# Designs tried in a protein design run: peptides against a protein of PDB entry 4Y8H. Part 6

Target 1, 196 residues: chain A of PDB entry 4Y8H
Amino acid sequence: TSIMAVTFKDGVILGADSRTTTGAYIANRVTDKLTRVHDKIWCCRSGSAADTQAIADIVQYHLELYTSQYGTPSTETAASVFKELCYENKDNLTAGIIVAGYDDKNKGEVYTIPLGGSVHKLPYAIAGSGSTFIYGYCDKNFRENMSKEETVDFIKHSLSQAIKWDGSSGGVIRMVVLTAAGVERLIFYPDEYEQL

## One batch from the design tools (peptide; made by RFdiffusion4, then SolubleMPNN)

Design b2_p23_4_s3
Fold by OpenDDE base, seed 3:
Structure b2_p23_4_s3 (fold): chain B 196 residues (1-196), chain A 23 residues (1-23)
Amino acid sequence: as target 1 above (196 residues)
Amino acid sequence: AEAAAAAAAAAALAAYLAAHPVL
């Protein structure tokens, strides 16, 4: 897996590859690793597909209950729910999650939750097995307050590089753009990003 | 109807767990 989320001028963009593995084998399966937990709060998933799906489903349910009682949750609230689930169940879970969201008050925010259930607020985050190959690239090329187009390009190049080196990453690159204007889904196929 | 949907969801999750898929 190669996943990332990047804050930019107008919000946040999540990005992921789609490769799934089973043990040591590459599964012939395309998985969506970008999961909605609220209208403008999404997560990137790495690790166990079942564990991360169960966590995301519980968070989604909790945020629906929260919304009915208190109104729209903040991205920080969502990250706190993810953190609690990951921390309290750390001995039985293989989950690495990036939480990203947009609201009018806080704009785009990114929270990374690595194995063990710590939470870190960052201007951008990378995770999964492919992330190890792109720390240096991302650090050199990330800028604060990029345009949408610059941020899409940054994520596309970053994930393309991760996929080149990580055998557990590949397939399509998916993105989710979260802004005041709404939610936008993007998809990029190998023929486009492999040439980068 | 809800019990059947819950049983189908549980069976699907069990099948996923048995396959040990990794992201």
Scores: peptide ipSAE 0.106, ipTM 0.586, DockQ to the pose 0.356; fails the geometry check
Fold by OpenDDE base, seed 5:
Structure b2_p23_4_s3 (fold): chain B 196 residues (1-196), chain A 23 residues (1-23)
Amino acid sequence: as target 1 above (196 residues)
Amino acid sequence: AEAAAAAAAAAALAAYLAAHPVL
């Protein structure tokens, strides 16, 4: 897996590859690793598909209950729910989560929750087995307050490099753009990103 | 008997791995 989320001028963009593995084998199933937990709060998933799906479903349910009582939750509130689930169950979970969201007050925010269930607020985050290959690239090329187009390009290049080196990453690149204007889903195929 | 046990173990492992996909 190669996943990332990047804050930019107008919000946040999440990105992921789509490869799924079963032991040492590449599964033919294309998996969407970008999961909605609220209208403008999403997560990137790495590790066990079952564990990360169960966590995301539980978070979605709690955010729906929260919304009915208190109105729209902040991205920080969502990250706190993810953190509690991941930390309290750290010995029984294989889950790496990036939480990203947009609201009018806080704009785009990114929270990374690695193995162990710590939480870190960052301007951008990378995770999964492919992330180890792109730390240097991302550090060199990330800029604060990029345009949407610059941020899409940055994520596309970053994930392309991760996929190139990580045998556990590949397929399509999916993105979700979260802004004041709404939610936009993007998809990029190998014929486009392999040339980068 | 040993070959049958090895085949059953391999099938059980394959079924376990198929039930637990990794992202």
Scores: peptide ipSAE 0.085, ipTM 0.523, DockQ to the pose 0.708; fails the geometry check
Fold by OpenDDE base, seed 4:
Structure b2_p23_4_s3 (fold): chain B 196 residues (1-196), chain A 23 residues (1-23)
Amino acid sequence: as target 1 above (196 residues)
Amino acid sequence: AEAAAAAAAAAALAAYLAAHPVL
């Protein structure tokens, strides 16, 4: 897996590859690693497909309950629920999560939750097995307050490089753009990003 | 015996990973 989320001028963009592995084999399964937990709060998932789906489902349920009682949760609230699940169950989970969301007050926010269940608020985050290959690229090329187009290109190039080096990453690059304007899904195919 | 045990453990892990998709 190669996943990332990047804050930009108008919000946040999540990005992921689509490869799923089973042992030493690439499963012929197209996985959407970008999972909605609220209207404008999403996560990127790495690790066990079952564990990360269960976590996301539980968070979604809690955010629905929260919404019914208190109105729309903040991205920080969502990240806190993810953190608690990942930390309290760390001995039984293989999960790496990036939480990202947009609201009018806080704009785009990113929270990374690595295997230990710690939580870190960052301008951008990268995770998954492919992320190890792109730390230097991302550090060099990330800028605060990029345009949507600059941020899409940054994510596309970053994930392309991760996929190139990580045998556990590949397929399509998916993105979700979260802004005041709404939610937008993007998809990029190998024939486009392999040439980068 | 150790080589056989290691091969059995590797096969068991492979079977587990085949049953549990990883992202």
Scores: peptide ipSAE 0.201, ipTM 0.601, DockQ to the pose 0.734; fails the geometry check
Fold by OpenDDE base, seed 1:
Structure b2_p23_4_s3 (fold): chain B 196 residues (1-196), chain A 23 residues (1-23)
Amino acid sequence: as target 1 above (196 residues)
Amino acid sequence: AEAAAAAAAAAALAAYLAAHPVL
């Protein structure tokens, strides 16, 4: 897996590859690793597909209840729920999650929740097995307050490099753009990003 | 018999791995 979320001028973009693996084998399955937990709060998932799906489903339900009682949750609130689930169950879970969201007050925010259930607020985050290959690239090329187009290109190039070196990453690159204007889904195919 | 046992073990491992997908 190669996943990332990047804050930019107008919000946040989440990105992921689509490859699924089972042990040493590449599964002939395309997985959506970008999961909605609220209208403008999404997560990137790495690790156990079952564990991360269960966590995301619980968070989605909790945020629906929260919304009914208190109104729209912040991205920080969503990250806190993810953190609690991951921390309290750390001995039984294999989950690496990036939480990203947009609201009018806080704009685009990114929270990374690695194994062990710590939470870190960052301007951008990378995770999954492919992330190890792109820390240096991302650090050199990330800029605060990029345009949408610059941010899409940054994510596309970053994930392309991760996929190139990580046998556990590949397929399509999916993105979700979260802004004041709404939610937009993007998809990029191998023929486009392999040439980068 | 050994070839059949090896094939059964490989199939069991494949089934186990398929039940535990990783992202």
Scores: peptide ipSAE 0.101, ipTM 0.517, DockQ to the pose 0.691; fails the geometry check

Design b2_p23_4_s4
Fold by OpenDDE base, seed 3:
Structure b2_p23_4_s4 (fold): chain B 196 residues (1-196), chain A 23 residues (1-23)
Amino acid sequence: as target 1 above (196 residues)
Amino acid sequence: DAAAAAAAAAAAAAAAAAANPVL
């Protein structure tokens, strides 16, 4: 897996590859690793497909319950719910999560929750097996307050490089753009990103 | 409660792990 989330001028963009593996086999070429837990709070999933889905489903339920009682949760609240689930079950879960969300008060926010259930607020995060190949690229090319287009290009180039080196990454590049205007889903195919 | 939800997660995740697909 290669996943990332990037804060930008108008919000946040989540990005992921689409490969799922079972041992040495590609089990699914077009997996959706970008999971909605609230209208403008999403996560990137890495690790066990089952574990990360179960966690995301529970977080979604808790955020729906929260919304019914208190109104729209913050991205920090969502990251806290993910953190508690990942930390309390760390011995039985293989989950690497990036939580990203947009609200009018906090704008775009990114929280990374690596294996073990720590939480880190960052201007951008990268995770999964492919992330190891792109730390230097991301550090060199990330800028704060990029445009939507600059951020899409940054994620597309970053994930393209991760996919080139990581055998566990591939397929399509999916993105989710979270802004005041709403939610937008993007998809980029191999013929477009492999040439980058 | 968060503990019952977490336990239900772990049980559901463990039951689905038979094919262990990895992201």
Scores: peptide ipSAE 0.371, ipTM 0.755, DockQ to the pose 0.359; fails the geometry check
Fold by OpenDDE base, seed 5:
Structure b2_p23_4_s4 (fold): chain B 196 residues (1-196), chain A 23 residues (1-23)
Amino acid sequence: as target 1 above (196 residues)
Amino acid sequence: DAAAAAAAAAAAAAAAAAANPVL
């Protein structure tokens, strides 16, 4: 897996590859690793497909309950629920999660939750097996307050490089753009991103 | 023997890994 989330001028963009593996085999080429937990709060999933789905489903339920009682949760609240689940179950979970969300008060926010269930608020985060190949690229090329287009290109180039080197990453690049205007899903195919 | 037990354990671990998709 290669996943990332990037804060930008107008919000946040999540990005992921679409490969699922089972041992040395590609089990699915078109997996959706970008999971909605609230209208403008999403996560990127890495690790066990089952564990990360179960966590995301529980978080979605908690945020629905929260919304019914208190109104729309913050991205920080969502990250706190993910953190609690990942930390308390760390001995039984293989989950690396990036939480990203947009609200009018806090704008775009990113929280990374690596294995072990720590939480880190960052201007951008990268995770999964492919992320190891792109730390230097991301550090060099990330800028605060990029445009939507600059941020899409940054994610596309970053994930293209991760996919190039990580045998566990590939397929399509999926993105989710979270802004005041709403939610937008993007998809980029190999013929486009492999040329970068 | 220990070699057959190690081969069986490796095959069982490979089969168990084949049951769990990884993202």
Scores: peptide ipSAE 0.455, ipTM 0.761, DockQ to the pose 0.807; fails the geometry check
Fold by OpenDDE base, seed 2:
Structure b2_p23_4_s4 (fold): chain B 196 residues (1-196), chain A 23 residues (1-23)
Amino acid sequence: as target 1 above (196 residues)
Amino acid sequence: DAAAAAAAAAAAAAAAAAANPVL
């Protein structure tokens, strides 16, 4: 897996590859690793497909219950629910999660939750087996307050490089853009991103 | 409910052990 989320001028963009593996086999080529937990709060998933899906389903339920009582949760509240679940179950879960969301007060926010259930707020985050190949690329090319287009290009180039080196990453690049204007899903195919 | 969350995670982990799909 290669996943990332990047804050930009108008919000946040999540990005992921689409490969799922079972041992040495590709189980799915077009997996959706970008999971909605609220209207403008999403996560990137890495590790066990079942563990990360169960965690996301539980978080979605908690955020729906929160919304019914208190109104729209913050991205920080969502990250806290993910953190508790990942920390409390750390001995039985293989989950690496990036939480990203947009609200009018805090704008785009990114929280990374690595193995062990710690939480870190960052301007951008990268995770999964492919992320190890792109730390140096992301550090050199990330800028604060990029445009939407600059941020899409940054994620596309970063994930293209991760896929090139990581046998556990591939397929399509999926993105989710979260802004005041709403939610937008993007998809980029191998023939486009392999040329980068 | 943390107990319901832990039970759902444990059931998911058991299902994952049968297919072991990794992201």
Scores: peptide ipSAE 0.384, ipTM 0.754, DockQ to the pose 0.372; fails the geometry check
Fold by OpenDDE base, seed 4:
Structure b2_p23_4_s4 (fold): chain B 196 residues (1-196), chain A 23 residues (1-23)
Amino acid sequence: as target 1 above (196 residues)
Amino acid sequence: DAAAAAAAAAAAAAAAAAANPVL
């Protein structure tokens, strides 16, 4: 897996590859690793498909209940719910989560939740097995307050490089753009990003 | 033997991880 989320001028963009593996086999080429937990709060999933699905479903339920009682949760509130679940179950879970969201007060925010259930707020985050190959690229090319287009290109190039080196990453590049204007889903195919 | 029980638990965990889809 290669996943990332990047804050930019107008919000946040999540990005993921689409490969799922079972041992040495590609189980699914077109997996959706970008999961909605609220209207403008999404996560990137890495590790066990089952564990990360169960966690995301529980968080979605908690945020629906929260919304019914208190109104729209912040991205920090969503990251706290993920953190509690990941920390309390750390001995039985293989989950690496990036939480990203947009609201009018806080704008685009990114929280990374690695194995063990710590939480870290960052301007951008990368995770999964492919992320190890792109730390240097991302550090050199990330800029604060990029345009939407510059941020899409940064994610596309970063994930293309991760996929090139990581045998556990591949397929399509999926993105989710979260802004004041709404939610937008993007998809990029191998014939486009392999030439970068 | 505690070492044999730990090795069996590690082998069972590795077999379960190899059978489950990974992202």
Scores: peptide ipSAE 0.457, ipTM 0.765, DockQ to the pose 0.494; fails the geometry check

Design b2_p23_5_s3 (from b2_p23_5 with A1D N9G N13A T14A)
Fold by OpenDDE base, seed 2:
Structure b2_p23_5_s3 (fold): chain B 196 residues (1-196), chain A 23 residues (1-23)
Amino acid sequence: as target 1 above (196 residues)
Amino acid sequence: DALAAERAGALAAAAAAAAAAAA
């Protein structure tokens, strides 16, 4: 698995490959690895698919309940719910989760929740087995306040490199763009990104 | 599995809330 989320000038973009640990292609929604928990709050998931899906479903429920009582939750609130669930279930989780969202006040935000259930707010985050190969590349090439197009290219190149070296990553690259304008889904195929 | 049970409960509660809102 290779997953990442990147803040940019107008919001945030989440990206993921579509290969499972068994080598199967994941072809549901955006992808099994990019999961909606609220209109403009999404997450990237790695590790145990069943466990992280259960957590995401619980978070979605809590955010719906929150919305009914208090209005649209912040990305930070969503990250806090994820953090608590990951910490409470740490003995049974092998999960790396990245939470990303957009709202008019805070713009695009990214929170990473590694093993152990800590939470870290970052301008961008990477995770999954493929991420180990691209920490250097991402550090060198990331810039704050990129355009949408620059950010798409950054994610595409980063995940392409991760896929190149990680046998557990592959398939299509899926992205979700969160901005004031709404939610946009992107897909890129091997014939395109393998040439980068 | 505790997580699976909690998930099932959350989904059931969400479905019930949606049904109530639609009525």
Scores: peptide ipSAE 0.019, ipTM 0.562, DockQ to the pose 0.020
Fold by OpenDDE base, seed 4:
Structure b2_p23_5_s3 (fold): chain B 196 residues (1-196), chain A 23 residues (1-23)
Amino acid sequence: as target 1 above (196 residues)
Amino acid sequence: DALAAERAGALAAAAAAAAAAAA
C-alpha cells in the first residue's frame, strides 16, 4: 500500500494505490483506501483493511452524531477521534491512517496517525509499505501552497515511484480533492503513471 | 473482535442518546 495526503493552496488532496495482496497473489482491483468519514473529511488507510475499515466506520458514525449535535466537525476533531481509537486498539492494529479535510476556516489540513496512535499535524503525510521508497522524493519535491495541478502531479509521481518499488502497491492511483468548490475524484491508470 | 464491539457500543450509546432526546 502507498498512501499520501498533501495540503495545497486551495485545500488538500488524498492519494492511494489500489492493489491488494493475499500472500503471493496480487490483485489490481480498485480497492477503497480513500474513505469518506464526513463530506469534506476523508482518510487514507494502510495495514489491515478490516481493522482500518472498522475504525473508519466508527469515526464516521461519531462524526454523524457530532454533526447532529454541534454542526460540521473540524478536521482536527476527526483526527482526534481516529487518534483515540487507534491508541486504544494499538495492540490489535496494524494500521497507519492519514486524516485529511477541508473547511473554510482552517483550509486543507493533514493529520497522520502512525502505529501506536499518536497524531501529528503536517503539511503533507505519506504512509504504507510503499512510502519507505519515496521519503526522499517527497522531501525534495514538496512545496507549500502548490496549485491543484502541481499537487496532482506531485502525488502522481510520488505514488508512481512507490508502486515501482513496492510489490504491495499497484493498480490505479486514486485521488480525492477537497476544496471550497467541493469534492473531486480522480483516477490514473498504469499506462499513464508507469511512463513517469 | 474488539473494534466490532466498540462499534456496537457506540451504536448503543447513540441509540440511548436518541431515546433520551425523544423523552
Scores: peptide ipSAE 0.018, ipTM 0.567, DockQ to the pose 0.017
Fold by OpenDDE base, seed 1:
Structure b2_p23_5_s3 (fold): chain B 196 residues (1-196), chain A 23 residues (1-23)
Amino acid sequence: as target 1 above (196 residues)
Amino acid sequence: DALAAERAGALAAAAAAAAAAAA
């Protein structure tokens, strides 16, 4: 798995490969690795598909309840719920989760939750088995306040490199763009990104 | 099943955390 989320000028973009491995899970998302927990709050998931899906489902339910009582939650609130669930279940979890969202006040935000259930707010985050191959590339090429197009290209190139070197990553590259304008889903196929 | 039980426990924990945050 190769996953990442990147803040940019107009919001945030989440990206993931689509390769799956042996294991049982309930596919109930448009993209399992890019999972909606609120209108403009999404997450990237790595590790145990079943366990991280359960966590994401609980977060989604919690945020729906939150919305009915208190209004739209912030991305930080969503990340806090993820953090608590991951921390409380850390002995049984093999999970890396990136939480990303957009709201008008805070704009695009990214929170990474590695094994152990800590939470870190970052301008961008990468995770999954493929991420080990692209830390250097991302560090050298990330810029704050990129355009949408620049950010899509950055994610496409980053995940392409991860897929190239990580046998556990591959398939299509999926992205979700979160901005004031709404939610946009993108897909890129191997014939396009393998030549980068 | 075990996953359903895990989800139920996590829901309870999340609800408790939300209540504490709202108080």
Scores: peptide ipSAE 0.018, ipTM 0.602, DockQ to the pose 0.027
Fold by OpenDDE base, seed 5:
Parts: sequence; C-alpha cells; structure tokens
Structure b2_p23_5_s3 (fold): chain B 196 residues (1-196), chain A 23 residues (1-23)
Amino acid sequence: as target 1 above (196 residues)
Amino acid sequence: DALAAERAGALAAAAAAAAAAAA
C-alpha cells in the first residue's frame, strides 16, 4: 500500500494505490483505501483492512452525531477521535491512518496517525509499505500552497515511485480532492504514471 | 469563547464514546 495526503492552496488531496494483498484491484467507491468519514473529511488507510474499516465506521458515526448537535466538525476533531481509537487499541491494531479534510476556517489540513496511536499535524503525510521508498522524493519536491494541478502531479509522481519499488503497491492511482468547490474524484492508470 | 468550549466538550464526549464503542 502507498497512501498520502497533501495540503495545497485551495484545500487538500488524498491519494492511494489500489493493489490488494491478493493482487486484485480495490474497486469500492473511490477505493477502500480512501474512506469518507464526513462530507469533506476523509482518511487514507493502511494495514488491516477490517480493523481500519471498523475504526472509520465508528468515527463516521460519531461525526454524524456531532453534526446533528453542533454542526460540521473540524478535521482536528475527526483526527482526535481516530487518535483515541488507535491509541486505545494499539496493542491489537496494525494500522497507519492519514486524516485529511477541508473547511472554510482551517482550509486543508492533514493529520497522520502512525502505528503507536500518536497524532501529528503536517503539511503533507505519506504512509504504507511504499512510503519508505519516497521520503526523499517527497521532501525534495513538496512545496506549500501549490496549485491543484501541481499537487495532483506531485502525488502522481510520488505514488508512481512508490509503486515502482514496492511490490505491495500498484494498480490505479485514486485521488480525492477536497476544496470549497466540493469533492472531486480522480483516477490515473498505469499507462500514464508508469512512465513518469 | 462559548463555541470553542462547546466544541471541546463535544470532542471529549465523542472520543470517550468512540473508545467505549471500540472496547
């Protein structure tokens, strides 16, 4: 698995490969790796699919309850709920989760929650088995306040490199763009990204 | 402010409820 989320000028973009452990492509909504927990709050999931799906379902439920009482939750609120669940279950959980969201006040935000259940707010985050191969590339090429197009290209190139070196990553590259304008879903096929 | 306090309270309640649900 290779997953990432990147803040940019107008919001945030989440990206993921689609390979499964069996070699099949993940084809559910955007993917199972990019999961909605609120209209403009999503997460990237790596590790145990069943365990991380359960966590995401619980978060989604509590954010729905929150919305009914207090209005739209912040991305930080969502990340805090994820953090609590991951920390309390860290001895029984193999999970890397990136939480990303957009709202008009905070714009695009990214929170990474690694295996130990800590939470870190970052301009961008990478995770999954493929991420080990692209730390250097991402550090060199990331810039704050990129355009949408620049950010899409950055993610596409980054995940392409991860897929190139990580046998557990591959298939299509899926993205979710979160901005004031709404939610946009993108897909890129091997014929395009393998040549980058 | 009042809104911040409300949000903080809601966050704590949501986290506690989520932890209980996951236990």
Scores: peptide ipSAE 0.022, ipTM 0.609, DockQ to the pose 0.019

Design b2_p23_6_s1 (from b2_p23_6, 6 letters changed)
Fold by OpenDDE base, seed 1:
Structure b2_p23_6_s1 (fold): chain B 196 residues (1-196), chain A 23 residues (1-23)
Amino acid sequence: as target 1 above (196 residues)
Amino acid sequence: AAAAAAAAARAAAAARAREAAAR
């Protein structure tokens, strides 16, 4: 798995590969590594697909309940809900989760939740088995307040490099763009990103 | 912060309830 989320001038973009590994088998199944928990709050998931899906489903339910009582939750609120669930289940949970969201007040925000259930607010985050190969690339090429197009390109190149080196990453690159204008879904196929 | 903590505590309670229902 290779996942990332990047803040930019107009919001945040989440990106993920689509490869699923189950033992010795590579399944090209549509693995939803980019999961909606609220209209403009999403997460990237790595580790146990079943456990991280259960966490995301619980978070979604709580954010729906929150919305009915208090209005739209902040990205920080969503990250706090993920953090508590990951911390309480840390002994049985192999999860790297990135929470990303957009609101008009805070703009694009990214929170990383590594193993152990800590939370870190960052301008961008990378996680999954492929992330180990791209720390140096991301640090060199990330800039604050990029355009949408520059940010899509940065994520595409970063995940392409992760996929080249990580046997557990591959398939399509999916992105979700969160801005004031709404939610946009992007997809890039191997024939495009393997040439980068 | 207080609203986030209340949401987190509710999330924990519902996670426990789902885990108890799956056993």
Scores: peptide ipSAE 0.033, ipTM 0.660, DockQ to the pose 0.022
Fold by OpenDDE base, seed 4:
Structure b2_p23_6_s1 (fold): chain B 196 residues (1-196), chain A 23 residues (1-23)
Amino acid sequence: as target 1 above (196 residues)
Amino acid sequence: AAAAAAAAARAAAAARAREAAAR
């Protein structure tokens, strides 16, 4: 798995590969690792697909209850709910989660939740088995306040490089763009990104 | 109010996590 989320001028973009593996076997090439937990709050999931889906479902439920009582939750509130779930289940959870969201007050925000259930607010985050190959690339090429197009290209190139080196990554590159204008889904196929 | 709501959400999340881990 290769996942990332990047803050930019107008919001945040989440990106993921779609490959799911069981050992050396490619079980699925179309798995969506980008999961909605609220209208403009999403997560990237790595590790056990079942365990991270269960966490995301619990977070979604809590954010629905929160919304009914208090109105729209902040991205920080969502990250706190993920953090508690990941911390309390850390002994049974081999997962890295990136939480990203947009609101008019805070704009695009990214929170990374590594193994152990800590939470870190960052301008961008990378995770999954493919992320180890792209730390140096991302550090050199990330800029704050990029355009949408520059940010899409940065994510596309970063995930393409991760996929080249990580046998557990591949398939399509999916993105979700969160801005004041709404939610947009993007997809890029191997024939487009393999030549980057 | 927002801090109290966030604390309540964290407590509820921890309770739900324990329930899920007990399955």
Scores: peptide ipSAE 0.024, ipTM 0.650, DockQ to the pose 0.020
Fold by OpenDDE base, seed 3:
Structure b2_p23_6_s1 (fold): chain B 196 residues (1-196), chain A 23 residues (1-23)
Amino acid sequence: as target 1 above (196 residues)
Amino acid sequence: AAAAAAAAARAAAAARAREAAAR
């Protein structure tokens, strides 16, 4: 798995590969690792697909209850709910989760939740087995307040490099763009990104 | 009530076919 989320001028973009594995075996090329927990709050998931999906479903439910009582939750509130669930279930989780969201007050925000259930707010985050290959690339090429197009290209190139070196990463690159304008879903196929 | 509903959501999510690791 290779996952990332990147803040930019107008919001945040989440990106993921689609390969599912069991050890070194490629089980699926079309698994979606980008999961909605609220209209403009999403997560990237690595580790056990079933266990991280169960957490995301619980978070979604909590945020629905929150919305009914208090109105739209902040991305920080969503990250806090993820953090508690990841900490409480740490003995059964091999999961890294990136939470990303957009609101008019805070704009695009990214929170990373590594193993152990800590939470870190960052301008961008990378995780999964492929992330180890792209730390240097991301550090060199990331800029704050990029355009949408520059950010899509940055994520596409970063995930392409991760997929190139990580046998557990591949398939399609999926992105979700969160801005004031709404939610946009992007998809890039191997024939496009393998040439980068 | 929220804890019981979260437990129900967890049980429903766990009832789905267990997928492989996504790394």
Scores: peptide ipSAE 0.023, ipTM 0.635, DockQ to the pose 0.033; fails the geometry check
Fold by OpenDDE base, seed 5:
Structure b2_p23_6_s1 (fold): chain B 196 residues (1-196), chain A 23 residues (1-23)
Amino acid sequence: as target 1 above (196 residues)
Amino acid sequence: AAAAAAAAARAAAAARAREAAAR
């Protein structure tokens, strides 16, 4: 798995590969590693698909209840709910989660929740088995306040490099763009990113 | 699952209290 989220001028973009590994079997089934927990709050999931799905479902339920009583939750609120769930289950949870969201007050925000259930607010985050290969690339090429197009290209190149080196990553690159304008879904196929 | 739901409910309540104090 290779996952990332990147803040930019107008919001945040989440990106993920689609490869699923079950033992020695590589399933090119589109796994939903980019999961909605609220309209403009999403997460990237790595590790156990079942455990991270259960966490995301619980978070979604709590954010719906929150919305009915208090209006739209902040991205920080969503990250706090994820943090508590990941911390309380840390001994049984093999999960790296990136929480990303957009609101008009805070703009695009990214929170990373590594193994152990700590939370870190960052301008961008990378996780999954493929992330180890792209720390140096991301540090060199990331810039604050990029355009949408520059940010899509940065994520596309970063995930392409992760897929190239990580046998547990591959398939399509999926992105979700969160801005004031709404939610946009992007997909890039191997023929488009393997040439980078 | 029940412990996870209780932890999430506590986190959501604490977050709501912080947001209400910041408004």
Scores: peptide ipSAE 0.027, ipTM 0.674, DockQ to the pose 0.022; fails the geometry check

